# Designs tried in a protein design run: peptides against a protein of PDB entry 4GXB. Part 3

Target 1, 277 residues: chain A of PDB entry 4GXB
Amino acid sequence: VPTEEVSLEVLLSNGQKVLVNVLTSDQTEDVLEAVAAKLDLPDDLIGYFSLFLVREKEDGAFSFVRKLQEFELPYVSVTSLRSQEYKIVLRKSYWDSAYDDDVMENRVGLNLLYAQTVSDIERGWILVTKEQHRQLKSLQEKVSKKEFLRLAQTLRHYGYLRFDACVADFPEKDCPVVVSAGNSELSLQLRLPGQQLREGSFRVTRMRCWRVTSSVPLPSGSTSSPGRGRGEVRLELAFEYLMSKDRLQWVTITSPQAIMMSICLQSMVDELMVKKS

## One batch from the design tools (peptide; made by RFdiffusion4, then SolubleMPNN)

Design b1_p8_2_s3 (from b1_p8_2, 6 letters changed)
Fold by OpenDDE base, seed 1:
Structure b1_p8_2_s3 (fold): chain B 277 residues (1-277), chain A 8 residues (1-8)
Amino acid sequence: as target 1 above (277 residues)
Amino acid sequence: TQVFVNPL
């Protein structure tokens, strides 16, 4: 691709548009720096955020596809898909809420975390009770961003990334689930027939390994992947989990977001490794 | 198929 100056749109979690002028040859970090400069985010806080490729759904919600890698050219990565539904999103890229303290010290960082958190609550990524919702709304009306975040940090699934509804083979075959990644775990929410909503927690520290597979179902009757037609590419995330002492079991999630799930796992592992050093 | 081994 020839090097030329282009306008690139980057979205915040709440859908706010940030337009930056970049080169088509600018790598992910270059674009991230341009976004930071546009927002007046200081250089020392850039590392707390990343650029993500997402698919905007009809209702305006974001389905995360993957994190943009360092070697990528964001302009090329998004435009090569030849679909307006794909967007680049800026989001915080750490898991431990302790890092919020560093980001919140800066006005721009505080605003970014606040906007993201409000959006995550509105989208149902962060789970709230009626009373908690009332408290959050009161703080939002007062525009008390720090207090809002402090309360939000205590909420269920704060800092999690929520995926689209998909299918897992646990606890039983072809079980509809909603997967969320955060707090060094994969949370699988499921509702079995006639039962209440259940949540299964799979801690990354108990995962021996994981893999992503891509396959094309054979031309047969119904596909095992809801929402995929005959011959459609099926992505799966499988992880080998320590269920009990000396008992490893594979759990397989069938999802078009399997790649993103794997990226989350790696990211959580990496962060934990840094803490150990 | 790429397998990721967890170092933890």
Scores: peptide ipSAE 0.527, ipTM 0.961, DockQ to the pose 0.871
Fold by OpenDDE base, seed 4:
Parts: sequence; structure tokens; C-alpha cells
Structure b1_p8_2_s3 (fold): chain B 277 residues (1-277), chain A 8 residues (1-8)
Amino acid sequence: as target 1 above (277 residues)
Amino acid sequence: TQVFVNPL
């Protein structure tokens, strides 16, 4: 692609549009810096955020596809897909809520975390009781962003990424699940026939390894994955998990977001490694 | 296929 100046749209979690003028040859960090400048986010806080490729669903929700890598050209990455449903989104890219303290000290950082958190609650990524919801709404009405975030930090699945409904082979084959990543775990929510909602927690510290695979289903084969069309590429995330003492078991998740799940696992591991060193 | 080993 020839080097040209272009207008690139980057969205916040709440759908707010940030338009930046960049070069088609600008890499991910260059675009991120441009977005930061547009928002008046200081340079020392840029590292707490990343750009993500997402697919906007019909209801306006975002399905995270992957994190944009350093070598990528965001303009090319999004436009090459030749579909208006694909967007670039700015989101925080750390897991430990302790890092919120650094970001919240700045007005712009505070606003970004606030907008993201409001969106995550509205989309059901953060789980709230009726009473908690009332308290959050009260704080929102008062525009008390710091207090809102402090309360939100205590809520279930704060800081998690929620994925689209998919299928796992645990606890049984072809089990519909909703996967969320956060707090150094994959959380699998499921409801079996005649049973209450259950949650399985898979801590990354108990994962020996994981893999992402892609395959093309046979024409005669039926898809067990909800919403997957015939002939579409099948992506799977499989991880080897320490179920009990000296007992490893593979768990396989079939999802178009398998790559994103793997990226989340790696980033959680990386963050823990930094803390360990 | 991409395989990742957990260093933890």
C-alpha cells in the first residue's frame, strides 16, 4: 500500500469514535500514540492500553478478534478485511486492577476506565446484583467516576473479557458455554438441561500448555457450534489442565475467538511472570 | 497449529 495520509476511526469500548490522521504505513504504536494525543492521554499511560481488532455485532456489541501486534499496520489490518463490521477498539490491556491506580491519577485515564467499565456492565461482562446495579447507577448519576470504579473493582468479573457463546467438550461433549478471561483464569459459564447456571474456573497457573488449531469441516459434517455456518473454518483452543494431583486433562473450546482467547492466556501469563521476577 | 508452553 502506498504511503498516504488517511483518516482512521478508533472506537472506545462505549462506541465513542476517535478520528485520527495517520499514515497508511504507521504501525500499531504510531496509531496508538496518535489516539493518545487526540484524547490528551499522557505518554506514560499509553502502555496501559492496546488496540484490538473487533467485529461489531448487529446489536452493537463487540466481538474481539485479536490484539493488534506491534508490526501491524492498523489501517491495512482493518481495511483488508473488506467489511464495515470490523473496527479498531482502544481498551486497557492489563489484568491486575492495581494498575488502575496509576491510570486513574490522570483525568483522561480515569475517563477511559470509567467509559470502559460502564460499557462492560451494560454488556453483562461485569456481573452485578440488583442492589449493586442501583448503587452504580446512583454514582453514575452523580458523575462520581472514582467512586464508581472503586465499587466496580469489587464486582464479579471486573476486568474480564467476555467472549461470544461457544462450545466446549467440558464437562461433557458439545456443551454450550460462555467463556470469560480475567484474573488469571478462563471462566466457563454453562447451563446443563434442568440444572442451575454453573461456572468452571480454569486458572492459568494450572495450565501446562495450550494450542490453537484451525480446520475445515467436511461437507457432510454438521456443525455443533451455534451460529457457525457450513464450510466455515473451525477454530479451537485446547489447553492441558491439571485437574487434580498428577492428573492432566485436555479441555477444548470451539470458538471463532480461539485466537483471542490464546492472546488473553499469554498476556495473563506474561503479567504474572513480571510480578514473579 | 500453534502450541504455547506455560512457563509458570
Scores: peptide ipSAE 0.527, ipTM 0.961, DockQ to the pose 0.899
Fold by OpenDDE base, seed 3:
Structure b1_p8_2_s3 (fold): chain B 277 residues (1-277), chain A 8 residues (1-8)
Amino acid sequence: as target 1 above (277 residues)
Amino acid sequence: TQVFVNPL
């Protein structure tokens, strides 16, 4: 691609548009720096955020596809898909809420976390009771961003990334599940017939390994996954999990977001490794 | 297929 100056749109979690003038040859970090400059985010806070490729759903929600890698050219990565549904999103890229303290000290950082958290609550990524929701709304009306975040940090699935409904072979084959990644785990929520909502927690520290596979389904005349057309590539995330002492079991998640799930796992592991050092 | 080993 010839080097040209272009206008690139980067979205915040709440859909706010940030327009930056960049070169088509600018790499991910260059674009991230441009976005930070546009927002007046300090350089020392840039590392707490990343650019993500997402697919915007019809309802305006984001389906995370993957994190943009350092060598990528964000303009090319998004435009090469030749679909307006694909967007670049800025989001925090750490898991431990303790890092919020560093980000919240800056006005712009605070605003970014606030906007992201509001969006995550509105989208149901963060789970709230009716009473908690009322309290959050009250704080939002008062524009008490710090207090809002402090309350949000205590909520279930704060800091999690929620994926689109998919299928897993846990606890049974072909179980519809909602997967969320955060707090060094994959949370699998499901409801079996006649049962209450159940959650399976899979801590990354108990995963021996994981893999992402792509396959083309055989023409069986039926799709095993709702909404997937015939001939579509099936992505799966499988991880080997220590279910009990000396008992490893593979768990497989079938999802178009398997790559993103794997990226989350690696990111969580990396963060834990830093803490362990 | 890409396999990741957990170093933890």
Scores: peptide ipSAE 0.528, ipTM 0.961, DockQ to the pose 0.895
Fold by OpenDDE base, seed 2:
Structure b1_p8_2_s3 (fold): chain B 277 residues (1-277), chain A 8 residues (1-8)
Amino acid sequence: as target 1 above (277 residues)
Amino acid sequence: TQVFVNPL
């Protein structure tokens, strides 16, 4: 692609549009810096955020596809897909809520975390009780962003990334699940027929390894799942988990977001490694 | 297929 100046749209978690003028040849960090400059985010806080490729769903929700890599050209990465559904989103890119303290010290950082957290609650990524929701709404009405975040930090699945409903082979084959990544774990929520909501917690510290596989389903006479075209690539995330002492078991998640899940795992591991150093 | 080994 020839180097040209272009207008690139980057979305915040709440759907707010940030328009930046960049070069088609600008790499991910260049674009991120441009977004930061547009928002007046200090340079020292840029590292707490990343750009993600997402698919905007019909309801306006974002399905995270992957994190944009350093060598990528965001303009090319998004435009090459030739679909208006794909967007670039700015989101915080750390897991430990302790890092919120650094970000919250800045007005712009605070606003970004606030907007993200509000959105995550509204989308059901963060789980709240009725009473907690009331308290959060009260704080939101008062525009008490810091206090809002402090309360939110105590909530279940704060800081988690929630994925679209998918399928896992745990606890049973072809089990519908909702996967969330955060707090150094993959949380698998499921509701079996006639049963209460169950959650399986898979701590990354007990994962020996994981893999992403891509396959093309063979033409089977079975009706393709609604919305999956014939011949659509199936992605799977499989991880080998220490279920008990000396007992490793593979767990496989079938999801178009398998790549993103893997990225989350790596990111969580990396952050933990930094803490251990 | 890409395999990731957990160093932890």
Scores: peptide ipSAE 0.528, ipTM 0.961, DockQ to the pose 0.900

Design b1_p8_2_s4 (from b1_p8_2, 5 letters changed)
Fold by OpenDDE base, seed 3:
Structure b1_p8_2_s4 (fold): chain B 277 residues (1-277), chain A 8 residues (1-8)
Amino acid sequence: as target 1 above (277 residues)
Amino acid sequence: MEVFYNPL
């Protein structure tokens, strides 16, 4: 691709558009810096955010595809997909809510966290009771962003990424689940017929390893999941988990977001490694 | 097949 100046759209979590003028040859960090400059985000806070490739769903929700890597050219990465449903999104890229304190000290950082958190609540990524929702709404109406975030930080799945409904082989084969990543875990939520919502927590510290695999389904298999066309690649995330003392078991999640799940696992591990050092 | 090992 020839080096040209282009206008690139980057979205915030709430769908706000940030237009930046960049070169087609600008790498992920260059684009991130351009976005930060446009938002007036200080340089020392840039490292708390990352650019993500997402697919915008019909309802306006984002399905996270992957984190853009350092060597990538965001303009090329998004335009090469030849679909307007793909977007670049700015989001915080750390897991520990303690880092919110650093970001919240700046007005722009505070606004970004606030907008992201509002969006995550609206999308049901953060789990709230009716009473909590009322309290949050009241704080939102008062535009008490700091207080809003402090309350939100106490909520279930604060800071998690929620994935699209998918399938796991746990607790049973072909079990419909909703996976969320955060707080150094994968949370698998499931509702079996006639049962209450159950959650399985898989702590990354108990994962020995994980892998992402791709396969092409054989045409003869009767289990045409409704909506997958013939020939779609099946992605799976599998992790080897310490279920009990001296008992390792593989858990497999079938999801088009398996790559993103793996990225989340690595990111959570990396953050924990930094804290231990 | 790429396997990621957890160093933790």
Scores: peptide ipSAE 0.485, ipTM 0.950, DockQ to the pose 0.844
Fold by OpenDDE base, seed 4:
Structure b1_p8_2_s4 (fold): chain B 277 residues (1-277), chain A 8 residues (1-8)
Amino acid sequence: as target 1 above (277 residues)
Amino acid sequence: MEVFYNPL
């Protein structure tokens, strides 16, 4: 692509648009720095955030496709898809809420975390009781961002990334599930007929390995995923999990977000390795 | 097929 100056739209979690002037040849870090400058985020906080490619759903929710890599050209990555539903989103890129303390010390960092957290609650990514929701709304009305975040940090699935409804082979074959990544785990939420909501927690520390596969279903093959047309690429994330002592079992998730799930796993592993060093 | 091994 010829090097040209372009206007690039980057969204915050709440859908706020940040317009930056960049070069088509600018890499992910260059674009991230431009966004930071536009927001007046200090340089020392840039590393707590990343750019993500997402698909905007009809309801305005974001389906995360992947994290933009360092070598990528964000302008090319988003425009090459030739669909307006694809967006670039700025989001925090760490898992441990302890890092919130560093980010919250800055007004802009605080605002970014606040906006993300509000959005995550509104989208049902963070799970709240009625009473907790009331408390959060009260704090929001008072514009007490720090107190809001401190309360939010205690909530179930704070800091998690929630994926679109998909299918897993656990606990049963072709089981509809909602997967969330966070706190060094994959959470699989499911409701079987006549049963209450159940959650399976898969800690990354008990995953021996994982893989992403792509396949094209044969015309004769029953697509186990409702709504995928015959012949569409099927993505799967499979991980080998230590269920008990000396018992490994493969769990397979069929999802168009399998790549993003794998990126989350790697990111959580990387963060844990840094903490162990 | 890409397999990722967990170093943890």
Scores: peptide ipSAE 0.482, ipTM 0.949, DockQ to the pose 0.865
Fold by OpenDDE base, seed 2:
Structure b1_p8_2_s4 (fold): chain B 277 residues (1-277), chain A 8 residues (1-8)
Amino acid sequence: as target 1 above (277 residues)
Amino acid sequence: MEVFYNPL
């Protein structure tokens, strides 16, 4: 692509649009810096955020596709898809809520975390009781962003990324699940017919390895699930998990977001490695 | 297929 100045739209978690003027040749970090500058986010806080490629659903929700890599050209990455449903989103890129303290010290950082957290609650990524919801609403009405975040940090699945409903082979084959990544785990929520909501917690520290596979389903004659177009690539995330002492078991998640799940796993592992050093 | 090993 010829080097040209272009206007690039980057979204915040709440859908707020940030327009930046960048070069088509600008790499992910260059674009991130441009976004930071536009927001007046200080340079020392840039590292707490990343750019993500997402697909905007009809309801305005974001399906995370992947994190943009350092060598990527965000303008090219998003425009090459030739679909307006693909967006670039700025989001915090750390898992430990302790890092919120660093980010919250800055007004812009605080605002970003607040907007993200509000959005995550509204989208049901963070799980709240009725009482907690009331408290959060009260704090939101008062625009008490710090207090809002402090309360939010105590909530179930704070800091998690929630994926679209998908399928896993755990606990049973072809089990519909909702996967969330956070707190050094993959949480698999499922409701089997006639059963209560169940959650399986898979701690990354008990994963020996994981893999992403891509396959083209053979045209099986009958049950084209109406939503999968003919020839869509099937992505799977499989991880080998220490279920008990000396018992490893593979768990496989079938999801278009398998790549993003893998990125989350790697990111959580990397963060834990930094803490151990 | 890409396999990631957990160093933890």
Scores: peptide ipSAE 0.484, ipTM 0.950, DockQ to the pose 0.900
Fold by OpenDDE base, seed 1:
Structure b1_p8_2_s4 (fold): chain B 277 residues (1-277), chain A 8 residues (1-8)
Amino acid sequence: as target 1 above (277 residues)
Amino acid sequence: MEVFYNPL
């Protein structure tokens, strides 16, 4: 790609647009620095954020596709898809809420965390009771960002990334689930017919390994899943989990976001490794 | 097929 100056749109979690002038040859870090400069985010806080490729849904929700890697050219990565539904999003890229303390010390960092958290609550990524929601709204009306975040940090699935509804083979074959990644786990929410909402927790520390696979379903004559055309690539995340003492079991999640799930697992493992060192 | 091993 010839090196040219271009305008690149980067979105915040709440859909706020940040326009930056970059080169088509700028790598992920170069673009991230440009976004930080535009926002007046200090250089020492840049490392707490990353750029993600997402698909914007009709309702404005984001389906996370993957984290942009260091060697990538964000302009090329997004434009090569030739679809306006794909966007680049800035989001915090750590899991431990303790790192919020570093980010919150700066006005811009505080604003970014606040905007992300508000969005995550509005989208139902963070689970809140009616009373908690009332308290959060009161704090939002007062524009008390620090207090808002402190309350939010105590909430279920704070800091989690929520995925689109998908299918798992646990606890039963072809079980519809909603997967969320955070706090060193994959949370699988499921509702079986006639049952209450259940949540299964799969801690990364009990995962021996995981893999992502892609397959093209053979044209089996009868089972036209109505929405997937013949030949659509099926992505799966499978992980080997220690269910009990000396009992390993494979769990498989079928999802277009299997790659993103794998990235989350690796990221959570990496963060835990840093803390142990 | 790439398998990721957990070092934890």
Scores: peptide ipSAE 0.482, ipTM 0.949, DockQ to the pose 0.843

Design b1_p8_3_s1 (from b1_p8_3, 5 letters changed)
Fold by OpenDDE base, seed 5:
Structure b1_p8_3_s1 (fold): chain B 277 residues (1-277), chain A 8 residues (1-8)
Amino acid sequence: as target 1 above (277 residues)
Amino acid sequence: MVFENPVF
């Protein structure tokens, strides 16, 4: 692609649009810096955020596709998909809520975290009780951003990334699940027929390894479920999990977001490595 | 590709 100056739209978690003028040849960090500059986010806070490729659903919700890598050209990455549903989103890229303290010290950082958190609650990524919801709404009405975040930090799945409904082979084969990544775990929420909502927690520190696989289902004469078009690529995330002492078991998640799940795992591992050092 | 977990 020839180097040209272009206008690139980057969305915040709440759908707020940030327009930046960049070069088509600008890499992810260059674009991120441009977004930061546009928002007046200080340079020392840029590292707490990343650019993500997402698919915007009809309801305005974001399905995270992947994190943009350093070598990527965000303009090319998004435009090459030739679909307006794909967007670039700015989001915090750390998992430990302790890092919120650094970000919240800055007005712009505070606003970004607040906007993201409000959106995550509204989208049901953060789980709230009725009473908590009332408290959050009260704080939101008062625009008490710091207090709002402090309360939010105590909530279930705060800082988690929620994925689209998918399928896992745990606890049973072809189990419908909602996967969320955060706090150094994958949370698998499931509702089996006639049962209450259950959650399985898979801590990253108990995953020996993981892999992403891509396969094309063979046209087996068996009635393919009507919704999967013939020949669609099936992505799976499989991880080997320490279920008990000396007992490893593979867990497989079938999801179009398997790549993003893997990126989350790697990101959580990386953060844990930093903390260990 | 298999990713080995260094924090396992």
Scores: peptide ipSAE 0.552, ipTM 0.964, DockQ to the pose 0.969
Fold by OpenDDE base, seed 1:
Structure b1_p8_3_s1 (fold): chain B 277 residues (1-277), chain A 8 residues (1-8)
Amino acid sequence: as target 1 above (277 residues)
Amino acid sequence: MVFENPVF
């Protein structure tokens, strides 16, 4: 691709648009630095954020596709898809809420975390009770961003990434689930017929390994997920989990976001490794 | 590709 100056749109979690002038040859870090400069985010805080490729749904919600890697050219990565549905999003890229303390010390960092958290609550990624919602709204009306975040940090699924509804083979075959990644786990929410909402927690430290597979169902096979045409690519994330003492079991999630789930697992593992060091 | 977990 010839090196040219282009305008690139990067979205915040709340859909706020940040326009940056970059080169088509600029790598992910170069674009991230340009976004940081546009926002007046200090250089020492850039590492707490990443650029993600997402698909914007008709309702304005984001379906995360993958994290942009260091070697990628964000302009090329997004434009090569030839669809206006795909966007680049800036989001925090750590899991431990303790790192919020570093980011919140800066006005811009605080604003970014606040905007992201508000959006995550509005989208139902963070789970809140009625009373908690009242408290959060009160703090939002007062624009008390620090207090808002401190309360939010105590909420269920704070800092989690929520995926689109998909299918798992646990607890039973072809079980509809909603997967969320955060706090060194995959949370699987499910509702079986006639049952209450259940949540299964799969801690990363109990996963021996995981894999992502891609397959094309045979035309005669009814094994395609409901709504997928015959011959559509099926992505699966499978992990081998320590269910009990000396008992390993494979769990398989069928999802178009299997790659993103795997990226989250790796990211959580990496963060745990850093803390261990 | 299978990813082995070092924190297992």
Scores: peptide ipSAE 0.548, ipTM 0.963, DockQ to the pose 0.966
Fold by OpenDDE base, seed 2:
Structure b1_p8_3_s1 (fold): chain B 277 residues (1-277), chain A 8 residues (1-8)
Amino acid sequence: as target 1 above (277 residues)
Amino acid sequence: MVFENPVF
């Protein structure tokens, strides 16, 4: 793509649009800096955020596709898909809520975290009781952003990224699950027929390894699941998990977001490594 | 590609 100045739309988690003028040749960091400047986010806080490629669903929900890498050209990455459903989203890129303290010290950082958290609650990414929801609404009405976040930080799946419903081979084959990544784990929520909601927690520290694979399903005469078009690439995330002492087992998640899940795993691992240093 | 976990 020839180098030219373009207007690029970057969304916040709540769908707020941030328009930035960038070059088509600007890399991810350049675009991120432009977004930060537009928001008046200080330079020292830029590193707490990343740009993500997402697919916007009909209901306005975001399906995270991947984090944009340093070498990427965000304008090209999003426009090359030739679909308006693909968007670039700014989101916090750390997992430990302790880092919220650094971000919250700045008004813009606080606003970003607040907007993200509100959105995550509204989307059901953060799980709340009725009482907690009432408290959160009260704080929201008062526009008490710091107090809102402090309460939110205590909530189940705060800071998690929730994925679209998918399938896993755990606890049984072809089990419908909702995967969430956060707090150095993958949480698999499932409801088997006639059973209560169950959650499987897979701590990253008990994953020996993981992989992402892509395959093209052979035209099997069997009824394609209604949601997969003929010839769609099947993505899988598989990880080898220490289930018990000296017992490793592979768990496989079939999801179009397998790449994003892997990115989350790597990101959580990276953060843990920093803490160990 | 298999990613080995250094924090395992």
Scores: peptide ipSAE 0.550, ipTM 0.963, DockQ to the pose 0.937
Fold by OpenDDE base, seed 4:
Structure b1_p8_3_s1 (fold): chain B 277 residues (1-277), chain A 8 residues (1-8)
Amino acid sequence: as target 1 above (277 residues)
Amino acid sequence: MVFENPVF
C-alpha cells in the first residue's frame, strides 16, 4: 500500500468515535500512540490498552474478531475486509483488576475504564442483580466513576470478554453455549430445556494445551450449527482439560471467534507467567 | 497448531 496520510476511526467500548490522522504504513503501536495522544492518555498507560478488530452487529454490539498484532497496519487490516461492519476498538488488554489501580490514577484512564465498564454492564457481559444495577445507576447519575468501578470490580464476570452464542461438545454434543474469557478461565454458560442456567468454569491452569482448527464442512455434513450455511469455514477451539486427577478430556468449542478465544487464552497465560516471574 | 500451556 502506498504511504499516505489517512483518517482512521477508532471506537471506544461505548461506541465513541476517535478520529486520528495516521499514515497507511503506521503499525499498531503507532496508531495506538495516535489514539492516546488524541485522548490525552499518558504514554506510561498506553501499554494497558490494545486495538482490536471487531465486527459491529446490527444491535451495535461488538463481536471481537482478533487483537491487532504489533506488525500489523491497522488501516490496511480494517479496510482490506471491504465491509463497514468491521471496526477498530480500543479496550483494556489486561485481566487482573489490580492493574485498574494504575490506570484509575489518571483522569483519562479512569474515563476509559468507566466507559468500558458501563458498556460491559449494558451489554450483559458483567452480570448484575437488580439491586446491584440500582446501585450502579445511582453512582452513574452522580458521576462517581471511582466508586462505580470499585463496585463493578466485585461483580461476576468483571473484566471478562463475552463471545457470541456458539456450540460446544460439553457437557453434551452440540450444546448451545455462551463463552466468556476472564479471571484466567473460560466460562461456558448454558441453559438446557427446562433447566436452570448452568456454568462450566475451565481454569487456564488446568488446560494442558489448546488448538484452533479451520475446516470446510462437506455438503453431506449436517451443519448442526444454527445459521451456518453449507460450505462455510468452521472454526473450532479445542482444549485438553484436567477434569479430575489424572483425567484429561478434550473440550471443543465451535465458533467464528475461535481465534479470538485462543488469543485470550494466550494473553491470560502470558499475564500469569509475568506474575510468576 | 497446538499450543502447549506453560502454566499447566
Scores: peptide ipSAE 0.549, ipTM 0.963, DockQ to the pose 0.967

